# Peptides against a protein of PDB entry 4AID: the designs that were tried, part 59

Target 1, 242 residues: chain A of PDB entry 4AID
Amino acid sequence: FDIKRKTIEWGGKTLVLETGRIARQADGAVLATMGETVVLATAVFAKSQKPGQDFFPLTVNYQEKTFAAGKIPGGFFKREGRPSEKETLVSRLIDRPIRPLFVKGFKNEVQVVVTVLQHDLENDPDILGMVAASAALCLSGAPFMGPIGAARVGWVDGAYVLNPTLDEMKESKMDLVVAGTADAVMMVESEIQELSEEIVLGGVNFAHQQMQAVIDAIIDLAEHAAKEPFAFEPEDTDAIKA

## One batch from the design tools (peptide; aimed at target 1 F144 A225 F230)

Design b2_p28_2_s4 (made by RFdiffusion4, then SolubleMPNN; from b2_p28_2, 18 letters changed)
Fold by OpenDDE base, seed 2:
Structure b2_p28_2_s4 (fold): chain B 242 residues (1-242), chain A 28 residues (1-28)
Amino acid sequence: as target 1 above (242 residues)
Amino acid sequence: SAIKKALEESLAKQKEIKSIDVLAELKA
């Protein structure tokens, strides 16, 4: 087993990114841990485009397994077959920042699956799922111009809090989820209670700063464990305008 | 390595991506 692991301290918690133990049949696979919350992200991509494919067929599926669901808040016995509202929302949170980072003209099928394996009731698996999906794509060899980082920011006792616990979030006046690259903010999602635009903008900047350590950790993991890049040349879409 | 070069090219491409208008998304 060629297991590669990156460990960082992040927001007072240990973040672990591991590859090579599980899901070896995927193009990329990352087991990510924060606290006792554990997710498995897998990335798989087709090596050819389907005939007549006119759009980029990216599918992102976040799922919480029933064995974890006994501890997941609102994780009622998920009737097998339909995503919960939470699973649908988190799937979109992961999709939004990664979709624009694929090389233009790449229309091979890509499937990202994030599975919650364990939940500690403190660390929400959504942020961890975003990080794990980014890492899995960077390891896959797909023409993905990542990594992305992600962070949740709270506002507790007049200060920014990186990735607040579910209990700290009850006292937070802000639920701010940010995703981005090293250089750019790619997505913001926010629920805000009576805060100034200045505090919210400061929260976005704080999130973007704090996610750099995660981006660097994904890069370091990819340098040691990524597959060879898939040979894809974008069709010169500028040659059709000439 | 080919991987290191691909990561450097990825990072170079990310610099061309502008941040979204955060204020526009927060006002929507």
Scores: peptide ipSAE 0.135, ipTM 0.687, DockQ to the pose 0.847
OpenDDE base, seeds 1, 3, 4, 5: peptide ipSAE 0.000, 0.074, 0.063, 0.081; ipTM 0.310, 0.649, 0.634, 0.667

Design b2_p28_3 (made by RFdiffusion4)
Pose (drawn by RFdiffusion4):
Structure b2_p28_3 (pose): chain A 242 residues (1-242), chain P 28 residues (1-28)
Amino acid sequence: as target 1 above (242 residues)
Amino acid sequence: EEEMAEEMREEYLKELEEAGTEPYTPFH
């Protein structure tokens, strides 16, 4: 039972989100393609709370398979091993904006894994990885507040540029990743060539405008394909507090 | 090396498809 939201021609690049063919045993699994870079994002959460668990346990593992780029690893063991700098950075990039959007009071194990299956030498899978992770979370049925969008905004020839490619990044004076909900920007990360607060803030806002098409697309797929929502009421400590 | 890497990619995709034992059932 296969489903796509393949629409979203997004910033001139084709973004496809597919579910129901791969990884059907996960709570949420989405194969996401942008251009010709492909990642599988899976989301599983435990249907129970561990005794005495006192914080929300969430793990995000982003991993790159070197076959995504037609190469065998250079390591003595010719297999992927410990995560690189890029994999741990991207893992925190996904975790940061998601961790606060789970319902206050929820403490079940949640694991989201994003695996890079194909890299097209142009579209960084890191943003795509964020989008696919968000899509799988919505489809899983966990208490995850609305979808998250994300984008990289560059600054080339005095204009904002959405999801610039790797070659476009050589000419950019800004590298800004923003992830947000429909209402709010949730995270920023950047490296900037001494641009003003105004332009920087402008790029953050441009990104939040430009990522709406993605949130829409996730909401659209969730409408067709999401699992039943997991019932979770927080405790009404409201009367005791007053 | 490239043929090996492609074969690994195809094999990995096949394993991901075979990992599903039941059909996917959406709520809506």

Design b2_p28_3_s1 (made by RFdiffusion4, then SolubleMPNN; from b2_p28_3, 14 letters changed)
Fold by OpenDDE base, seed 5:
Structure b2_p28_3_s1 (fold): chain B 242 residues (1-242), chain A 28 residues (1-28)
Amino acid sequence: as target 1 above (242 residues)
Amino acid sequence: EKEEAERLRKEYLEELLASSKEPYVPAP
């Protein structure tokens, strides 16, 4: 097994990105760990476009397995079936920043699946899932112009907190999720309690700065473990106007 | 409950490791 692993300290927690052990037949697969929260992200893409495909068929599915839910407060044995509200929201949260980063004109089917395998009750798997999905896409060879990083920012005791624990979030005046590239913020999602716009903007900047270490970690992993880029040339739509 | 969840996790991880021999097409 050619297992590649990148480990960084991030927000006072160990982030591990691993590939080559699980789901090796996906185009990209990353096992990501933060604390004792563990997610598996897989990226698979079709090697051809379906005839008549007019939109980009990206599907993102975030799922919390029932055995991980045995630690999750209120985690009933979810029958495999309809996604929960959380699973639906997190699937969209992952989709939003990655969708714009695919090469224009690429209309091959892409499936990103993020599976929560373990939850520590401290580290929310959503941010970890975003990071893992980004890493899996960068490893896949798909025409994805990532990586993205992601971060949650809290406001606790008058300070920004990177990826607050679920307990720290109870005291937080801000739940700010940011995703972006090295160069740009791609997505902001925020729930804020009585904070100034200045504090919120400062939180976005803080998140974007703090996610650079994750972006660099994904790049380093991809340099050592990425598949060859899929040969995709966008159809020269300008050649039909001559 | 915890032991059963841990067993199911182990079985699922073993299945994911075993399915790494066959194309893991994410179930649609």
Scores: peptide ipSAE 0.050, ipTM 0.605, DockQ to the pose 0.278
OpenDDE base, seeds 1, 2, 3, 4: peptide ipSAE 0.025, 0.022, 0.012, 0.000; ipTM 0.509, 0.521, 0.369, 0.300

Design b2_p28_3_s2 (made by RFdiffusion4, then SolubleMPNN; from b2_p28_3, 11 letters changed)
Fold by OpenDDE base, seed 5:
Structure b2_p28_3_s2 (fold): chain B 242 residues (1-242), chain A 28 residues (1-28)
Amino acid sequence: as target 1 above (242 residues)
Amino acid sequence: EKEIAEKLREEYLKKLLESSTEPYVPAP
């Protein structure tokens, strides 16, 4: 099996990005691990546009499977089929930063699926899922202008904490999720308890700086394992106005 | 095409269910 792996130290934790072991029929597939939390992201895209397709049909689906429920907080036997509130929120959290990065005019169906395989009760799968989804898209050959990185920032004992554990988050005055490219912040989501705007803006900058290592890791993985770019030329809508 | 993505999803879900009888432990 041609397995490619990138490993980095990130926020005092080992992040592993792996491709080529499973889901080989996807356009891109990445196993991402942080601590003992494991997610699988897959990206699949249609090779043609449907006739009359007027919008970009991107679907993002984050799923916490019931077999991981023995270690997932609140892991009741989820009935197969309906996303939980968390799964719905995280699916949107992943969708928001990636949707703008597709080449304008690309209207082929794209499906991103993030599946939580294991949860360690320390590392939340959401950030890991964002990273894995970014990596899977970069490997897929889809006209995606990523990668994105992502980070959670806490405020604990008067300091920024990168990707706080679930226990550290109980003491955190900030839950700040940031996603971005190397050059830009694409998404901010924040829950804040009595913190100044200066601390929050500093947290966004901290997140954007800390995610560069992840962006670089995805680029390195893609250089070694990406599929050939899908031949897509946006319709030159300007040529019809001459 | 939707059927291919759904089949890929179903086959993927099946293969995941078949392969996930053991939790994926990354090699150190």
Scores: peptide ipSAE 0.015, ipTM 0.385, DockQ to the pose 0.052
OpenDDE base, seeds 1, 2, 3, 4: peptide ipSAE 0.013, 0.007, 0.013, 0.006; ipTM 0.398, 0.374, 0.370, 0.343; seed 4 fails the geometry check

Design b2_p28_3_s3 (made by RFdiffusion4, then SolubleMPNN; from b2_p28_3, 14 letters changed)
Fold by OpenDDE base, seed 5:
Structure b2_p28_3_s3 (fold): chain B 242 residues (1-242), chain A 28 residues (1-28)
Amino acid sequence: as target 1 above (242 residues)
Amino acid sequence: EKEEAEKLRKEFLEELEKSSKEPYVPAY
């Protein structure tokens, strides 16, 4: 197997991005690990547009499998066949920053699936799932203008904490999830307890700075393992000059 | 094309089911 791997230290934890072992039939597939939390992201896209397709048909599906449910908080209550509230929220969290980064006029079906394979009870799979989905899209050859990075920021003992553990989050006055490109913040989602706007804005900037190492890691992986770009020319030639 | 995407999805799900039987432990 031609396995490509990128490893970085990120927020005091080892982040591993791996491709070429699993889901080789997908357009892009990334096995991502942070601590002992493991996710598989896959990207698949149609090679043609459906006749009469009027919208961009992107589907993002985040799922936590039942075999991991013994280690996943709340996993015991998962009914087969419907996403949990968490799975629905995380699917949206991944969708929001990636959707605007597809080339305008691209209306081929795209499916991103993020599957939690292991949970360490410290590292939440949502951030890891965002990173893995970004990496899988960058490897796929789809007309995706990523990568995105992502980060969670906590506020513990008067300081920012990058990707706080589930235990640190119990003491955190902030749950701030940020996603962005190298150049821009694309998404902010926040739950805040009695913090100033200055601290929150500082948290967004901190997140955007800290995610650059992840963006660089995805670029490095893509340079070694990306498929050839899918030949897509948008009908509107004016969009290529901006 | 649709049949290939469905086939790819099916093969993916089957491979996920096979790979999901053994927890992936990263070799450090």
Scores: peptide ipSAE 0.029, ipTM 0.474, DockQ to the pose 0.047
OpenDDE base, seeds 1, 2, 3, 4: peptide ipSAE 0.018, 0.016, 0.019, 0.000; ipTM 0.472, 0.502, 0.490, 0.322

Design b2_p28_3_s4 (made by RFdiffusion4, then SolubleMPNN; from b2_p28_3, 12 letters changed)
Fold by OpenDDE base, seed 2:
Structure b2_p28_3_s4 (fold): chain B 242 residues (1-242), chain A 28 residues (1-28)
Amino acid sequence: as target 1 above (242 residues)
Amino acid sequence: EEEEAKKLREEYLEELLKSSTEPYVPAF
């Protein structure tokens, strides 16, 4: 196995990004760990466009396996079936920031799957899933102009908290999820209890600053483990305006 | 329960390690 790992300290927790051990048949595959929460992200893309494909067919699927659900708060032994509300919401959280970063005119099928393998009851797998999906895409060779980073920001005892634990979140006046590139915020999702706009905007900036270490970690992993870029020439869409 | 969940996880990871041919898209 050609196993590559990147380890960083992030918000007082160890983040590990690993590739080359699991799901090697995917175009990109990343095992991400924060605390004892573990996710597997896989990215697969078609090497040709379907005839008559008119839209970009990106599918993002976040899932919590039943063996992980036994440790997930409110995880009943869900029979294999319809996505939960959480799985649907997190799939959208991952989709939103990555979809705009694909090269325009790329209409090959792309499937991103994030599987929760373990939950520590402290670290929510959604942020970890966003990071892992970004890393898997960067390793895949797909025409993805990432990486993205992601962060959750809480407001506890009058301070910002990076990726607060599930217990710290009970005391938090803010649940702010931010995703972005090195240069730009791509997505904000927020639930806020009576906080000023200044505190919220400061939280977005704090998130964007704190995710840079994750972006750099994905870049470093990609430099050592990325596949050759898929040869894609965007169709000259400007030629139709004549 | 916790030991059984751990076994199921280990079995699933072993299956993912053995699957060499097709991109593992976990079925919904």
Scores: peptide ipSAE 0.171, ipTM 0.691, DockQ to the pose 0.244
OpenDDE base, seeds 1, 3, 4, 5: peptide ipSAE 0.093, 0.098, 0.000, 0.023; ipTM 0.661, 0.650, 0.315, 0.562; seed 4 fails the geometry check

Design b2_p28_4 (made by RFdiffusion4)
Pose (drawn by RFdiffusion4):
Structure b2_p28_4 (pose): chain A 242 residues (1-242), chain P 28 residues (1-28)
Amino acid sequence: as target 1 above (242 residues)
Amino acid sequence: NEFWNEPPPEELIEEKEEEVLEEVKEAA
């Protein structure tokens, strides 16, 4: 039972989100394509709370398969091993904006895994990885507040540029990743060539405008394909506090 | 289909707006 939101031509690039064909045993699994870069994002959460668990346990693993680029690993063991700098950075890049959007009071294990299956030498899977992770979370039925969007905004020839490619990045004076909900920007990360607070803040806002088409697209797939929501009421400590 | 399509609380949005503005100011 296969389903796509393949629409969302997004910033001139085709973004497809598919579910129901791959990884049917995960709570949420989305194969996401942008251009010709492909990642599978899966989301599983435990249906129970561990005794005495006192914080929300969430793990995000982002991993690149070298076959995503037609190469065998250079390591002595010719297999992927410990995560690289890029994999741990991208893992925090997904974790940061998601961790706060789970319902306050929820402490079940949650694991989201994003695997890079194909890289097209143009579209960085890191942003795509964020979007696919968000899509799988919405579909899983976990207490995850609305979808997250994300984008990279560059600054080329005096204008904002959405999701610039790797070659476009050579000419950019800004590298800004923003992830947000429909209402709010949730995270920023950037490297900037001494641009003003105004332009930087402008790029953040441009990104939040430009990522709406993605949140819409996730909401659209969730309307066709999401699992039943997991019931979770937080404790009404409201009367005790007052 | 139904899912947790809920807005974040206002307090969290205000906290994140402050953090973002501080990081933008530092990055400038």

Design b2_p28_4_s1 (made by RFdiffusion4, then SolubleMPNN; from b2_p28_4, 10 letters changed)
Fold by OpenDDE base, seed 2:
Structure b2_p28_4_s1 (fold): chain B 242 residues (1-242), chain A 28 residues (1-28)
Amino acid sequence: as target 1 above (242 residues)
Amino acid sequence: MKFYNLPPPEELIEELEKEIREKVKELA
């Protein structure tokens, strides 16, 4: 297998982005690790538009595969036939910043799937899932104008904390999730306990600054492992309606 | 009970690989 890997230190944790070991049939596939939390992101897209397709058919699915208690290794997978509230929320969290970055007029079906493979009980897989999805899309050759980075920011003991652990989050007065490109913030989601607007805005800026290392890591991985860009030219008619 | 901090079973990887192959065929 031609395995490519990028490793960075990010917020005092090791972030690893790997491609080429699993899901090689996908257009893009990234195994992402932060601490001991592990996610697989896959991107698959149709090479043609369906006749009469009038909207961009992007589907983003975040899933937490639960292993049944009592088989190490070889448990029955609980096939939960319905997404949990967490899975639904995180799927939307990943969708929001990536959807507007596709080239206008692209109406080929795109599926992004993020699967949680391992959870260390410290690092939330949502941020890692956003990063992995971004990386998988950048590797895929789809007309995606990424990468995006993502970060969670806490406010603990009067300071910003990048990607707080689940235990640090219990003491945090802020749960701020930010996603963006190198140049722009694309999405903010926040739960805040009586903090000033100045602290919140400072948190957004802190997140955007700290995610640059992730964006650079995705770019470096893509330079070594991306597929050739899919040849797509938007029809002139779709450019005029913006 | 969710088991955390265990490597993914090979069976999960095989299932995911199958789902991906099926989706790639559907979109081809």
Scores: peptide ipSAE 0.344, ipTM 0.788, DockQ to the pose 0.016
OpenDDE base, seeds 1, 3, 4, 5: peptide ipSAE 0.337, 0.327, 0.324, 0.302; ipTM 0.789, 0.778, 0.769, 0.767; seed 3 fails the geometry check

Design b2_p28_4_s2 (made by RFdiffusion4, then SolubleMPNN; from b2_p28_4, 13 letters changed)
Fold by OpenDDE base, seed 5:
Structure b2_p28_4_s2 (fold): chain B 242 residues (1-242), chain A 28 residues (1-28)
Amino acid sequence: as target 1 above (242 residues)
Amino acid sequence: KKFYNKAPPEELIEELRERILRKVRELA
């Protein structure tokens, strides 16, 4: 097996991005680990557009399998066949920042699947899932103008905390999730308890600065492990106006 | 480059910036 791995220290935790061991039939596949939380992201894209396809057919599915549910609070009551509220929300968190980063005019089917394999009860798999999905897309050869990074920011004891644990989040006055490229913030989601606009804006800036190490780690992995870019030329929409 | 490492179009960045700033103001 040609296994390639990138390891960084991030917010006092070890982040590992690995490819080449599992899901080799996907266009891109990344096993991501932070602490003892483990996710598998896979990216698959069609090599042709369907006849009459008028929109970009991106699907993002975040899934927490039943074997991880023995450690995940509330995991015992997953009705087979429908995503939980959490799975639906996290699928949207991953979809929002990646959807606008596909090359304009690309209308081939794209499927991103993020599967939680292990949960440590400290590190939330949502942030790790966003990072893993970004890495899998960069490895796939799809016309994706990534990578994105992601970060959660808490506000605990009058300070910003990068990717606070589930226990630290109980004392946090902010749950701020940010995703972006090296150059731009692409998405902000937040729940806030009586904080100033200045603290929230400072949190967005802090998140964007802290995710650069993750973006750089995905770039380094992709330089070594990415497939050849899919040959896609956007139809010159200017040539139809002549 | 072995992958599509490109910045988003400036028009998209400006649109997103305005949306994010509005959202932050609505949360505070």
Scores: peptide ipSAE 0.282, ipTM 0.835, DockQ to the pose 0.792
OpenDDE base, seeds 1, 2, 3, 4: peptide ipSAE 0.103, 0.085, 0.082, 0.096; ipTM 0.747, 0.738, 0.729, 0.747

Design b2_p28_4_s3 (made by RFdiffusion4, then SolubleMPNN; from b2_p28_4, 12 letters changed)
Fold by OpenDDE base, seed 2:
Structure b2_p28_4_s3 (fold): chain B 242 residues (1-242), chain A 28 residues (1-28)
Amino acid sequence: as target 1 above (242 residues)
Amino acid sequence: MKFYNKPPPQELIEELEKEIKEKVKALA
């Protein structure tokens, strides 16, 4: 197995991004670990467009499999075949920042799947899933203009906290999820308790700064492990405005 | 020592490998 791994210290935790162990038949596959939370992200894309395809067919599916259900809060009540509310929300959190980063005119089917393999009850797999999905897409050869990074920011005892634990989040006055590229914030989702706009904006900036280490880690992994870019020429959409 | 990178259960890996293989085939 040609296993490639990147390890960084991130918010006082070890983040590991690994490829080549499992799901090697996918276009991109990344096993991501933070603490003892583990996710597998896979990216698969069609090598041709369907006849008459008029929209970009991106599907993002975050899932918590039944084997992990014994370690995931609420896992005992997972019905086969319907996504939970959490799975639906996290799928959207991953979709939102990645969708606009595909090359315009690319209408091949793309499927991103993030599977929670292990949960440590400290580190939420949503942020890890966003990072893993970004990495899997960057490895895939799809015309994706990533990477994105992601971060959760808390406000605990008058300070920003990067990726607070589930227990620290109970004391947090802010649940701020940010995703972005090296250059731009792409998505913000926030739940805030009586904080000033200045503190919230500072939290977005803090998140964007802190995710750069993750972006750099994905780039480093991709430099060593990415597939050849899929040969895609965007249709000259500018020619139709003449 | 918390072992941060425990491999997933083999049965799960096999299931995921099957699901991915089916997806790859469906998109080919």
Scores: peptide ipSAE 0.390, ipTM 0.809, DockQ to the pose 0.017
OpenDDE base, seeds 1, 3, 4, 5: peptide ipSAE 0.367, 0.379, 0.372, 0.327; ipTM 0.801, 0.807, 0.804, 0.787

Design b2_p28_4_s4 (made by RFdiffusion4, then SolubleMPNN; from b2_p28_4, 11 letters changed)
Fold by OpenDDE base, seed 2:
Structure b2_p28_4_s4 (fold): chain B 242 residues (1-242), chain A 28 residues (1-28)
Amino acid sequence: as target 1 above (242 residues)
Amino acid sequence: KKFYNLPPPEELIKELEEEIKKKVKELA
């Protein structure tokens, strides 16, 4: 196995991005760890467009594989046939910032799957899932103009907190999720308890600054582990509609 | 009760690997 790993300190927690051990048949696959929360992100894309494909067929699926209570030794997974509300929301949260970063005119099918493998009950897998999906796409060779970074920002005791724990979030007056590139904020999702616009804008800026270390970590991993870029030339007709 | 703090069983990893392999084949 050609296992490549990037490790950084991020918000007082160890972030690990690993590739080459699991899901090697995917175009990109990243095992991401923050604290003891672990996610597997995979990216797979079609090497041709379907005849008559009019839209970009991107599918993003976030899934939490829950173990059945009491079957630690016996491998019985709850196969819930429908996504939970959380799985649906997080799938959209990951989709929103990545969708606009694909090269215009690319209409090959793309599937991103983020699977929660372990949850430490402190680190929410949504942020980690966003980071892992970004990394998997950057490794895949798909015409994706990432990476994106992501961060959650809390407001606890009159200060910004990067990726607050689930316990710290109970005391937080802000749940601010930001995703962006090195140069731009792509998505903001926020729940706020009576905070000034100045504090909220400061939180967005704080998130964008703090995610740069993650973006740099994805770039470093991709420099060592990315597949050759898929040869895609956009049709001239889609360039004229911008 | 959901058990969150357990390493993923080898069976889950195997299932995920087969799902991915199937999807790769469907998109090839």
Scores: peptide ipSAE 0.338, ipTM 0.781, DockQ to the pose 0.016
OpenDDE base, seeds 1, 3, 4, 5: peptide ipSAE 0.325, 0.316, 0.322, 0.301; ipTM 0.777, 0.768, 0.766, 0.768

Design b2_p28_5 (made by RFdiffusion4; failed a check: the pose's geometry)
Pose (drawn by RFdiffusion4):
Structure b2_p28_5 (pose): chain A 242 residues (1-242), chain P 28 residues (1-28)
Amino acid sequence: as target 1 above (242 residues)
Amino acid sequence: EEEEEEYKEKLEEFREKEEELYEKAKEE
């Protein structure tokens, strides 16, 4: 039972989100393609709370398979091993904006895994990794507040540029990743060539405008394919507090 | 107190939307 939201031509690049064919046993699994870079994002959460668990346990594992680029690993064991700098950075990049959007009071194990299956030498899977993770979360049925969008905004020839490719990045004076909900920007991360607060802030806003088409697309797939929502009421400590 | 009320309202709206989206998915 296969489903896509393949629409979203997004910033001139085709973005496809597919579910129901791969990883059917996960709560949420989305194969996401942008251009010809492909990641599988899976989301599973426990249907129970561990005794005495006192914080919200969430793990995000982003991993690159070298076969995503047609190469065998250079390591003595010719197999991927410990996460690289890029994999741990991207893992925090997904975790940061998601961790606060789970319903306050929820403390079940949640694991989201994103695996890079194909890299097209142009479209960085890091942003795509974020979108696919957000899509799988929505589909899983966990208490996860609305979808998250994300984009990289560059600054080339005096203009904002959405999701610039790796070659376009050589000519950019800004590297800004923004992830947000429909209402709000949730995270920023950037490296900037001494640009003003105004332009930087402009890129953040441009990104938040440009990522709406993605949130819409996730909401659209969730409408067709999401699992039943997991019931979770927080405790009404409201009267005790007053 | 106002922040808790706003949070509850948003949570109720989010829960109603998730139920509606599920119902539409089931109908299809």

Design b2_p28_5_s1 (made by RFdiffusion4, then SolubleMPNN; from b2_p28_5, 19 letters changed)
Fold by OpenDDE base, seed 4:
Structure b2_p28_5_s1 (fold): chain B 242 residues (1-242), chain A 28 residues (1-28)
Amino acid sequence: as target 1 above (242 residues)
Amino acid sequence: AAAEAEYRAALARWKAEKEAMYAKAKAL
């Protein structure tokens, strides 16, 4: 197996991005690890547009498997077949920053699936899932103008904390999730307790700065393991509607 | 300084490759 791996130190934790071992039938597949939290992201795209496809058919599914879910706080028996509130939320957190980065006029079906394989009870799989999805898309050959990075920022003891643990988050006055490219912030979600706008904006900037190392790690992995870019030309009908 | 230069070079390569491939579609 041609296994490619990138390892970085990120916020005092080891981030590992691996491809080539699992889900090789996907267009892109990345196993991402931070601490002992492990996610598998897969990206699959159709090689043709469906006749009469009017919109970009991107589907993002974040899933916490029952073997991981038995450790996840609040993991009540998932009624088979319905996503949890968390799975629905995290699927949207992944979708929002990646959707705008597909080349305009690309209307082939794209499916991103992020599966939580392990949870360490310290590192939330959401950030890791965002990173893994970005990496899987970059490897796939799909017309995706990523990578994105992602970061969670806390405010603990009067300082920014990159990717606080679930225990540190209990003392945090901020839960700030940021996703972006190297050049731009694409998404911000925040829960804030009695903090100034200046501190929150500083947190966004801190997140965007700290995610650059992740973006670089994805680029380095893609340089060694990406498929050839899919030969895409928009249909002339899409050019007329633009 | 060196790490930032390597980053900017990697990003530039990645963007240039993607933009070259999808230039027609990005211009729409």
Scores: peptide ipSAE 0.081, ipTM 0.569, DockQ to the pose 0.051
OpenDDE base, seeds 1, 2, 3, 5: peptide ipSAE 0.023, 0.021, 0.079, 0.020; ipTM 0.539, 0.523, 0.582, 0.516; seed 5 fails the geometry check

